# Ledger of designs, part 206: peptides against a protein of PDB entry 5K2M

Target 1, 273 residues: chain A of PDB entry 5K2M
Amino acid sequence: MRIGITYTVLRREEMAIKERAGEFGEVVMLHEDDLLFPGNYDLDVVIIRNVSHFKALYTARLFESEGIPTVNSSRLIFEAGDKLFATLRLAGKVPVPEWKAALSEGGALRVPDSLGYPLVSKPVFGSWGRLLAKVNDRDSLEAVLEHRKWMKNPLYGIHYFQEFVEKPGRDIRSYVIGGEFVGAIYRYSNHWITNTARGGKAEPCSDPEVEELSVKAWEAFGEGALAIDIFESEKGLLVNEVNPNMEFKNAARVTGADMAGKLVEYAVEVAKT

## One batch from the design tools (peptide; made by RFdiffusion4, then SolubleMPNN)

Design b2_p29_8_s1 (from b2_p29_8, 17 letters changed)
Fold by OpenDDE base, seed 1:
Structure b2_p29_8_s1 (fold): chain B 273 residues (1-273), chain A 29 residues (1-29)
Amino acid sequence: as target 1 above (273 residues)
Amino acid sequence: DEIEEALEFFKEEEEELIERAAKEAEAEA
């Protein structure tokens, strides 16, 4: 068994994955600078840990083109890593926040007619709550749309909105790998954006409803390793988004779950199929 | 900080994507 691990930055997650992969076979660390295609890679599977969503997506697809399976697959990275495409998968299986998509400024200006205010404006791509805006009124909506007009990336012209969900000062992040629930955490924040990268505290979440919902959310995609973001709302649990390139160092530390080991075990299973 | 390094990298990549999109728009014009 030869296990590739692609990476941009050698984080705690990549170190843990490397260590656990060494128990199953030979480990080949592949920094982004080492990647050239087409190549002669002698690998049974590749674990994708590139920081960039796009680098991860293209790296996965390039290995797949050479007959090498990846965790996650390019299909999963594509569908789960785009907030709109992920919503399309999730909405058919699990409760999600109410959402609208518009393909023009004129369309976006009509979103409040159906969702009301306050809204959350999201880019379809990106991480750590970048370019999230709470839109309380028409003036704020016009300001967001004006700023988007001057952003040169065409993907900023895809206008994705959610209802603003009032949260109890926290959200939930769960982890499902190969269809198995691995663990969950509460992320506490006094801000409406509860990302741990912004100094939120993490605590273990032991809720059977969260476990069941997390597995159902994973089943909407049907493969791979996903982090799942869940809101506690007045309407009950809502699946907000998924991440096919999950950070887990804080969750592993807080829960004691062997997330790196579970990821490697799944990659080894994928290599054998 | 590992998160700070990752954020910086993504920012640079996003800026490069924006620059590319700008150049493509200029070439079509």
Scores: peptide ipSAE 0.017, ipTM 0.441, DockQ to the pose 0.036
Fold by OpenDDE base, seed 5:
Order: structure tokens, then sequence, then C-alpha cells
Structure b2_p29_8_s1 (fold): chain B 273 residues (1-273), chain A 29 residues (1-29)
């Protein structure tokens, strides 16, 4: 078994994955600078850990074009890494926050007629809550739309909105790998955006409803390794988003779950299929 | 040029992501 690991930065997660992969076979670390295509890669599977969503997507697709399976697949990265495409998958299987998409400013201005205020404006791409806006009124909506006109990336012209969900000062992040629930954490924050990367505290989450919902959310995609962000709302649990390039260092530390081992085990399974 | 603007944007976004990931990795080492 020869296991490739693509990466941009050698983080704690990539180190843990490398160590675990060494128990199953030969490990080939592949920095982004090492990658040229088409190539002659002698690998049975590649674990994709590129930091950039787009580089991860294209790297996966390039290996797949050479007959080498990837974890995650380019399909999964594409569908799960876009907030709108992820919502389209999730909405068919699990409760999600109410949402609207508009393809013009004129369309976006009509979103409150359906969802009311307050709203959350999200870009369809991006990490760590970048460019999330709580939109409380018409003036705020107009301001967000005006600012987006001056952004260079045409993807900012895709207007994705959710209802604002009141959360109990925390959210849930769960992990499902190969259809198996691996663990979950509460992420505490005094801000409406809960993210551990912004200084939030993490605690173990042991809730059978979270486990069941997390597996169902994974089944909306049907493959790979996903981190799943869940909100506790007055309506019950809502799946907000998924991440196909999960950070798990905090969750692994807090839960004691072998997330790196589970990811490698799944990659080895994929290599054998 | 829309292509140059898009390339510049993706470069800046990637550099920010890499910088954040590097800082987080250094803080845990």
Amino acid sequence: as target 1 above (273 residues)
Amino acid sequence: DEIEEALEFFKEEEEELIERAAKEAEAEA
C-alpha cells in the first residue's frame, strides 16, 4: 500500500495522518510544489489536505484522471465545499436553516420578502466565517450588496442567504468518516459566529440525536470524510454546513477520538475497492 | 482584465489561508 498525502502546510492534522498512514504502508508526502500533471504517480490512494478549497478540488480531480482514488473525492470536495451546493444536498435529507439564493442584486433585495429579518449573508466559498454578515434591515442589505459589487471575484455575485438562527452561545461540530460517526464537540462563543479558530472553547458532545443527524447529513453526500456543523435552534437541530477538508486537532484532543486513524483506515478501504 | 482580477483575488485568498494555517501550526509546535 502506497498512500499519498497532499498538503500546503504541515499542520497537526497532516502530521497525525502521516503517522497513522505509516502503519498501513509507505507514505508519500506531496507538497503542492511537488505536484505536476500529467504525472506517473505510483500510489494506491491520495489523502487530500490542501488548504485551498480550489487547489484541493483540482488536485483530487487530477489524481482521479490518472486512476488514483482520493479522500476526499473531487466530487465530494466540489459539492460539500460550496455552501449552496452543500445546502442543496443536505436539504433533501436533514433539517437545514431556511435559505434563499439570488443571482442578481434585484433578486437579493427580494430575499427578505420570503425569509424576513434578520438574515445571514454568506459567500458560497471561504473558511473561518469570512464575509459572513448579519443583515438586520434593508439598509444593511443594500450595504452588503453594494460592497459585493466592488469585489473582484464573480462568485460574490452569487447571493446566498440564511435565516438568522438564535444559538445558545454554542454550536456543534461532528465528524463522520466513511459513514461512521467518530465524535462531536460543542464550540462555545460569545459571538453569533461560533468558530474555535477565533478563540472558542471546545467541549465533548455526547448526544444520540447529534450522532443520528450527523450520519444522515453524511448520507446526503454518500462518501468520504466530513466535518458537520450543527445548530441548536428552537426548531431543533439544524445542519448548517459541512467541510470536506476538516480541521480536527481540537476535536481529537477534546474527545480522544482517533480521527486521523479513522481517516487513514477509510483511505485504505477506498484503495481496495 | 477580468482574468487578471480573478487571479489576483484567488492568489490573495490562498496566501491568507496559507498564512493562517502556518501561524496555527507554529502555535501548536
Scores: peptide ipSAE 0.077, ipTM 0.707, DockQ to the pose 0.456
Fold by OpenDDE base, seed 3:
Structure b2_p29_8_s1 (fold): chain B 273 residues (1-273), chain A 29 residues (1-29)
Amino acid sequence: as target 1 above (273 residues)
Amino acid sequence: DEIEEALEFFKEEEEELIERAAKEAEAEA
């Protein structure tokens, strides 16, 4: 078994994956500078750990074109890494926040007729809560739409909105790998945008409803390793988003779950299919 | 011009992601 690991930065996750992969076979670390295609890669599977969503997507697709399976697959990275495409999958299987998509300013201006105020504007791509806006009124909506016109990427013209969900000062991040629930954490934040990278406390989450919902959310995609973001709302648990390039260092530390080992085990199974 | 602007956008986003990942890795080493 020869296991490739693509990476941009050697983070704690990549170090843990490398260590665990060494127990299953030969490990080949592939920095982005090493990735030239077409290549002659003697690998049974590649674990994709590129930091950029697009670089991860293209890296996966390039290895797949050479007959080498990837974890995650380019299909999963594409569908799960886009908030709108992910919502389309999730909405058929699990409760999600109410959402609307518009392809024009004129369409976007009618979104409050359905969702009301406050609502949340999200780009369909991007990480760490970048360009999330809480829109409280018409003037704020017009301002967000005006600013989007001046953004360089045409994908900012895809207007994705959610209802604003009141959260109890925390959210839940769960992890499902190969259809197995691996663990979950509470992420505490005083801001409506919960992000562990902003110094939030993490605590273990042991809730059977979270476990069941997380597995169902993974089943909407049917493959790979996903981090799942869940809101505690007055309506119950809502699946907000999924991440196919999961960070798990905090969750592994807090839960004691061998997330790196589970990811490697799944990659080894993918290599055998 | 549109291609150059798109390339610059992706470069800036990537550089920010890499810098953040590097800072986080350094803090844990």
Scores: peptide ipSAE 0.097, ipTM 0.713, DockQ to the pose 0.466
Fold by OpenDDE base, seed 2:
Structure b2_p29_8_s1 (fold): chain B 273 residues (1-273), chain A 29 residues (1-29)
Amino acid sequence: as target 1 above (273 residues)
Amino acid sequence: DEIEEALEFFKEEEEELIERAAKEAEAEA
């Protein structure tokens, strides 16, 4: 078996995936600079670890066009990596925060009529809580919308809003690979945007309700490896978002779960189908 | 103009993502 691994930066995750993949077959590391299509790639499966969402998406689709399966698939990267498309999948299967989408400023200005205040404005793309805004009132909404008019990317014209969920100073990140729950962590932060990359603490999460909900959230997509962000709310557990290009170094360290091994095992299964 | 501006934005966002990923990888090495 020949396992490709595409990457932009050799992070702890990519090093762990490489090491574990070596136990199953020959490993071919493919930096973005090594990729040219169409190509004659002799690979049974490719693990996609490009940092850019779009580069990951296109890389997956390009390998698939050559008959090489990818983990994750281009379909999964596309649907899970867009916050709105992910919400559309999730909302049919699991509890999610109340949401609205608008395609114009005039539409966006009516969102509070349905959801009230406070709101969370999210771009449909991007990572690490970039351009998340807590919108407490009309003046704040108008300011966010005005700033978006001057943003060069047309995707900022897609206005996605959620209800603001009061969290107990933490959120949950779980991991599901091939439909199997692998582990979960609490991410602690004093800020309403919880992100471990901003110096938050992580602790193991052992909750059967989180495990069940995480598997159901994965089943909304039905394939691949997903990180799942869950909120603890007054209404119960809510699935906020999913990530098809998961960081897992902190979760693996804190839980002791073999995230990289589980990802490779799944990729080997995909290669055999 | 809109397409060029969008492409420039994606380039800047990708460069920021890569730079951040590199800094995080270096801090853990």
Scores: peptide ipSAE 0.058, ipTM 0.699, DockQ to the pose 0.458

Design b2_p29_8_s2 (from b2_p29_8, 17 letters changed)
Fold by OpenDDE base, seed 1:
Structure b2_p29_8_s2 (fold): chain B 273 residues (1-273), chain A 29 residues (1-29)
Amino acid sequence: as target 1 above (273 residues)
Amino acid sequence: KEIEEALELFKEYEEELIEEARERAEEEE
């Protein structure tokens, strides 16, 4: 078996995936600079680890066009990597924070009429809390909308809002690969945006409700490897978002779960299908 | 000019994203 791994940055995750993939066959590391299409790639499957959502999406689609399956698929990357599209999938299967989408400033200004304040403004794309804004009042909403007008990417004109969820100083990140729950962690932060990379403590999460909800959230998409962000709210557990290009170094370290191995095993299964 | 400006912003966005990914990779766990 020949396993491709596309990447932008060689992180601990990519190193772990490479190491585990070597147990199943020949590993071909493919930096973004090495990718040209159409190409003559002799690969049975490609694990997509491009940092950019868009580069990951197009890379997956390009390999698929040559008959090479990818983990994740371009379909999954497209649907899960967009917060709005992910919400559309999730909302029919699992509890999610209340949300609104608007396609104009005039529409966005009416969002508080239904969601109230405080609310959270999110771009439909992006990671690590980029361009998240807690909007407490109309003045802050107007400011966010004004700033969006000056953002040149047309996707910033897609206004996605959620209710502000009061969290107990933490959130949950779980991992589901091929429909199997692999593990979960608590991410602690004193800030309303929880980001483990910026000095947040991670602890193992062993909660049967989290496991069940995580699997249901994965089933909304029905394929691939997903990280799932879950909030503990007064209303119960809410699935905030999913990530088809997961970081898992902290989760693997804290839980002891072989996330890289599980990802490779799934990729091998995909290659055999 | 508008296309060039858009392309430049996309380039800057990608560069910042890659740099943040590097920084996060270098940050001790």
Scores: peptide ipSAE 0.252, ipTM 0.741, DockQ to the pose 0.371
Fold by OpenDDE base, seed 4:
Structure b2_p29_8_s2 (fold): chain B 273 residues (1-273), chain A 29 residues (1-29)
Amino acid sequence: as target 1 above (273 residues)
Amino acid sequence: KEIEEALELFKEYEEELIEEARERAEEEE
């Protein structure tokens, strides 16, 4: 068994994955600078750990073109890593926050007619709460739309909105790998954007409803390793988003779950199919 | 011009993303 691991930054996650992969076979670490295609890669599977969504997507697709399976697959990265495409998968299977998509400024200006205020503007791509805006009124909506126009990236012209969900000062991040629930944490924050990197406390989450909902959310995609962000709302649990490029260092530390081992085990299973 | 500007902004976005990933990796060490 030869296991590739692509990476941009050697983080705790990549170190843990490397260590566990070494128990199953030969490990080939592949920095982004090492990647050139078409190539002659002698690998049975590649674990994709590129930081960028787009670099991860293209890296996965390029290895697949060489007949090498990836974890995650380019299909999963594409569908799960885009917030709108992820919502389209999730909405038919699990409860999600109310959402609207618009393809023009004129369309976006009508979103409050359906969702009301406050609402959340999200780019379809991006990590760690980047470019999320809480839109409280018409003036704020117009400002967000104008700023997006000046950013001149065509992807920012895809207007994705959610209802603003009141959370109890925390959200839930769960992990499902190969259809198995691995663990979950509460992430505490005083800010409406919950991000563990901003000094938020993490605690173990042991809730059977979270476990069941997390597996159902994973089943909407049907493959790979996903982190799942869940809100506790007055309407019950809502699946906000999924992440096919999951960070898990905090979750592994807090829960004691072997996230890296589970990921490697799944990659080995994928290599054998 | 619009494509060049979009590509430049995308490059900046990617560079900032990588830098944030590095910073986040260092803060826990």
Scores: peptide ipSAE 0.247, ipTM 0.748, DockQ to the pose 0.439
Fold by OpenDDE base, seed 2:
Structure b2_p29_8_s2 (fold): chain B 273 residues (1-273), chain A 29 residues (1-29)
Amino acid sequence: as target 1 above (273 residues)
Amino acid sequence: KEIEEALELFKEYEEELIEEARERAEEEE
């Protein structure tokens, strides 16, 4: 068994994956600078850990073109890594926050007619709460839309909006790999954007409803390894988003779950199919 | 020109994303 691991930054996650992969076979670390295609790679499977969503997507697709399966697959990265496409999958299977998409400023200005205020503006791509805006009123909406016009990336012209969900000072991050629930944590934050990097406390989440919902959310995609962000709302649990390029250092530390091992085990099973 | 500017902004975004990933990796919680 030859296991490739693509990466941009050697993080705790990549180190853990490398260590666990070494127990199953030969490990080939592939920094982005090492990647050229066609490359005639002699690998049974590749674990994709590129930081950039787009680099991860293209890397996965390039390996697949050489007949090498990837974890995650390019299909999953594409579907899950775009907030709008992920919402389209999730909305058919699990409760999600109310959302609207608009393809023009004129369309975006009508979103409050359906969602009301406050609402959240999200880019369809991005990590760690970047470019999330809480839009409390018309003036704020106009400002966000104006700023988006000057963001010259065409993808910023895709306007994704979500209802603002009041949270109990925390959210839930769960992990499902190969359809198996691996673990979940509460992420505490005094800010409406829950990000563990802002010094938020993480605690284990042991809730059967979270486990069931997390598996159902994974089933909306039907493959791979996903981190799942869940909100506790007055309406019950809502699946906010999924991440096909998950960070898990805090979750592994807090839960004691062998997330790196589970990811490698899944990759080995993918290599055998 | 607009495409070049869009590509530059996209590159800057990716560079910032990678830098944040590095910073987050170095942050010992």
Scores: peptide ipSAE 0.243, ipTM 0.741, DockQ to the pose 0.429
Fold by OpenDDE base, seed 5:
Structure b2_p29_8_s2 (fold): chain B 273 residues (1-273), chain A 29 residues (1-29)
Amino acid sequence: as target 1 above (273 residues)
Amino acid sequence: KEIEEALELFKEYEEELIEEARERAEEEE
């Protein structure tokens, strides 16, 4: 068994994955600078850990074109890594926050007629709460739309909005790998954007409803390793988003779950298929 | 000019993303 690991930054997660992969076979670390296609890669599977969504997507697709399976697959990265495409998968299977998409400024200006205020503006791509805006009124909406006009990436012209969900000072991040629930944490923050970075606290989450919902959310995609962000709302649990390029250092520490081992085990299973 | 400007912005975005990933890797809870 030869296991590739593609990466941009050697983080705690990549180190843990490397260590666990070494128990199953030969490990080949592949920095982005090492990647050239077409190539003659002698690998049974590749674990994709590129930081960039786009680089991860293209890297996965390039290996797949050479007959090498990836974890995650390019399909999963594509569908789960785009907030709108992820919402389209999730909305048919699990409760999600109310959402609207518009393809023009004129369309975006009508979103409050359906969602009301406050609402959340999100880019369809990006991590760690980048370019999230809580839009409380018409003036704020116009400001967000004005700023988007000056952004040169065409994807910023895709206007994705959600209802603002009141949270109890925390949200939930769960992990499902190969259809198995691995663990979940509460992430505490006094800010409406909950992040585990910059002094956020994490605590174990042991809720059977979270476990069931997390598995159902994973089943909407049907493959791979996903982190799942869940809100505790007045309407019950809502699946906000999924992440096919998960961080898990804090979750692994807090829960004691072998996230890296589970990911490698799944990659080995994929290699044998 | 538009292509050059777009490429520059994408480069900046990727560099910022990588830097944030490094910062987050160093952050302990």
Scores: peptide ipSAE 0.266, ipTM 0.753, DockQ to the pose 0.357

Design b2_p29_8_s3 (from b2_p29_8, 15 letters changed)
Fold by OpenDDE base, seed 1:
Structure b2_p29_8_s3 (fold): chain B 273 residues (1-273), chain A 29 residues (1-29)
Amino acid sequence: as target 1 above (273 residues)
Amino acid sequence: DEIEKALEYFEEEEKVLEEEARREAEEEA
């Protein structure tokens, strides 16, 4: 068994994955600067840990073109890493926040007619709550749309909105790998954007409803390793988004779950199919 | 023109993400 690990930065997650992968076979660390395609890679599977969503996507697809399976697959990275495409998968299986997508400013200006205010404006790509806006009124909506016109990436012309969900000062991040629930945490924040990377407190979440919902959310995609963001709302649990390039250092620390081990075990399973 | 702008944007976004990931890794070392 030869396990590749692609990476941009050697983080705690990549170190843990490397260490655990060494128990199953030979580990080949592949910094993204060393990747050239087409190539002759002698690997049974590649764990994708590139920081960039797009680098991760293309790296996965390039290995797949060489007949080498990846964790996650390029399909999963593509569908789960885009908030709109992820919503399309999730909405058929689990409760999600009410959402609208518009492909023009004129369309976006009509979103409140359906969802009302307040809204959350999201880019379809991006992490750490970047470019999230709470839109409380028409003036704020116009401002967000005006700013989007001056953004260089054409994907900012895809206007994705959710209802604003009132949260109890926290959200839930769960982890499902190969269809198995691995663990979950509460992320506490006094801000409406909850992120542990921004200094939020994390605590273990042991809720059977979260476990069941997390597995169902994973089943909407049917493969890979996903971090799942869940809101506690007045309507019950809502699946907000998923991440196919999951950070798990805080979750592993807080829960004691072997996230890296479970990821490697799944990659070894994928290599054998 | 849109493709060139998109490519430039992706390069800038990737650098920001890499710098953030590097900073987090350095703060934890």
Scores: peptide ipSAE 0.164, ipTM 0.726, DockQ to the pose 0.506
Fold by OpenDDE base, seed 4:
Structure b2_p29_8_s3 (fold): chain B 273 residues (1-273), chain A 29 residues (1-29)
Amino acid sequence: as target 1 above (273 residues)
Amino acid sequence: DEIEKALEYFEEEEKVLEEEARREAEEEA
């Protein structure tokens, strides 16, 4: 078994994955600078850990073109890493925040007619809550839309909105790998954007409803390793988003779950299919 | 011109992501 691991930055997760992969076979660390295609890669599977969503997506697709399976697959990265495409998958299986998508400013200006205020404006791509905006009123909506016009990426012309969900000062991040629930944490923040990268505390989440919902959310995609962000709302648990390029260092530390091992085990299973 | 602008944007976004990931890795070391 030869296991590739692609990476941009050697984080705690990549170190843990490397260590655990070494128990299953030969490990080949592949920095982004090492990747040239077409190539002659002698690998049974590649674990994709590129920081960028797009680099991860293209890296996965490039290995797949060489007949090498990836974890996650390019399909999963594409569908789960886009907030709108993820919502389209999730909405058929699990409760999600109310959402609207618009393809023009004129369409976006009508979103409050359906969802009301406050809204959350999200880019369809991006990590760590980047360019999330709480839109409390019409003036704020117009400002967000105006700023988006000056952003050079055409994907900012895809206007994705959610209802603003009042959270109890925390959200839930769960992890499902190969259809198995691995663990979950509460992420505490005084900010409406809950992110551990912003100095939030993490605590173990042991809730059977979270476990069940997390598995159902994973089943909307049907493969791979996903981090799942869940909101506690007045109307119950809502699956906000999924991440096909999950960070798990804090969750692994807090829960004691062997997330790196589970990821490697799944990659080895994928290599054998 | 539009392709060039899109490429510039992706390059800038990638740098920001890499810098953020690096900072997070350094803060935990």
Scores: peptide ipSAE 0.181, ipTM 0.730, DockQ to the pose 0.488
Fold by OpenDDE base, seed 3:
Structure b2_p29_8_s3 (fold): chain B 273 residues (1-273), chain A 29 residues (1-29)
Amino acid sequence: as target 1 above (273 residues)
Amino acid sequence: DEIEKALEYFEEEEKVLEEEARREAEEEA
């Protein structure tokens, strides 16, 4: 078996994936600079670890066009990597924060009529809480909408909003690979945006309800490896978002789960189907 | 025009992501 690994930066995750993949077959590391299509790639499967959502998406689709399966698939990257598309999948299967989408400023200005205040403005793309805004009132909403008009990317014209969820100073990140729950962590933060990349403490999460909900959230997509962000709310557990380009170094360290191994095992299964 | 602007934006965003990923990798080494 020949396992490709596409990457932008050799992070701890990519090193761990490479090491584990070497136990299953020949490993071919493919930096983004090495990728040319159409190509003659002698690979049974490709693990997609490009940092960019769009590079990951296109890389996956390009390999698929040559008959090489990818983990994650281009379909999964597309649907899970967009917050609105992910919400559309999730909302039919699991509890999610209340949300609205608008395609114009005039539509966006009516969102509070349904969600009330405070609400959260999100871009449909992007990571690490970039361009998230807690909108407490009408003036703040108008300001966010005004600023978005001057942003270069037309995708900022897609207005996605959620209710503001009061969290107990933490959130949950779980990992589901091939439909198997691999592990979960609590991420602690004093800020309303919880992210471990911002120096938050991580602790193991051993909650059967989190496990069940995480698997159900994965089943909304039905394939691949996903990190799942879950909120603890007064209404119970809410699935906030999923990430098809999961970081797992902190979760692996804290839980002791072999996330890299599980990802490789799944990729090997995909190669055999 | 909108496509060109979108491409420029994605290139800038990708650089930021790559720089962040590189910094994190360097801090762990």
Scores: peptide ipSAE 0.216, ipTM 0.757, DockQ to the pose 0.480
Fold by OpenDDE base, seed 5:
Structure b2_p29_8_s3 (fold): chain B 273 residues (1-273), chain A 29 residues (1-29)
Amino acid sequence: as target 1 above (273 residues)
Amino acid sequence: DEIEKALEYFEEEEKVLEEEARREAEEEA
């Protein structure tokens, strides 16, 4: 078994994956600078750990073109890594926050007619709560739309909105790998954007309803390793988003779950299929 | 050119993501 690991930055996750992969076979670390295609890679599977969503997507697709399976697959990275495409998958299987998409400013200005205020404006791509805006009124909506006109990326012309969900000062991050629930944490924050990368406290989450919902959310995609963001709302649990390029260092530390081992075990299973 | 603008944006976004990932890795070392 020869296991590739692609990466941009050697983080705790990549170090843990490398260590665990060494127990199953030969490990080949592949920095982005090492990647050239078409190539002659002697690998049974590649674990994708590129930081950029797009670099991860293209790297996965390039290995797949050489007949080498990837974890995650290019399909999963594409569908799960886009907030709108992920919502389209999730909405058919699990409760999600109410959402609207518009392809013009004129369409976006009508979103409150359906969702009311407050709203959350999200880019369809991006991490760590970047460019999220709480839109409380018409003036704020107009301001967000005006700012989007001056952004260089054409994907900012895709207007994605959710209802604002009142949370109990926390959210839930769960992990499902190969259809198995691995663990979950509460992430605490005094801000409406909850993210552990911004210094939020994490605690173990042991809730059978979270476990069941997390597995169902994974089943909407049907493959790979996903981190799942869940809100505790007045309507019950809502699946907000999924991440195919998951960070798990905090969750592994807090829960004691061998997330790196589970990811490698799944990659070995994929290599044998 | 929309392509040039998109390329410039992606290059800037990748640099920010790499810098954030590097910073997190350094804080944990």
Scores: peptide ipSAE 0.205, ipTM 0.749, DockQ to the pose 0.495

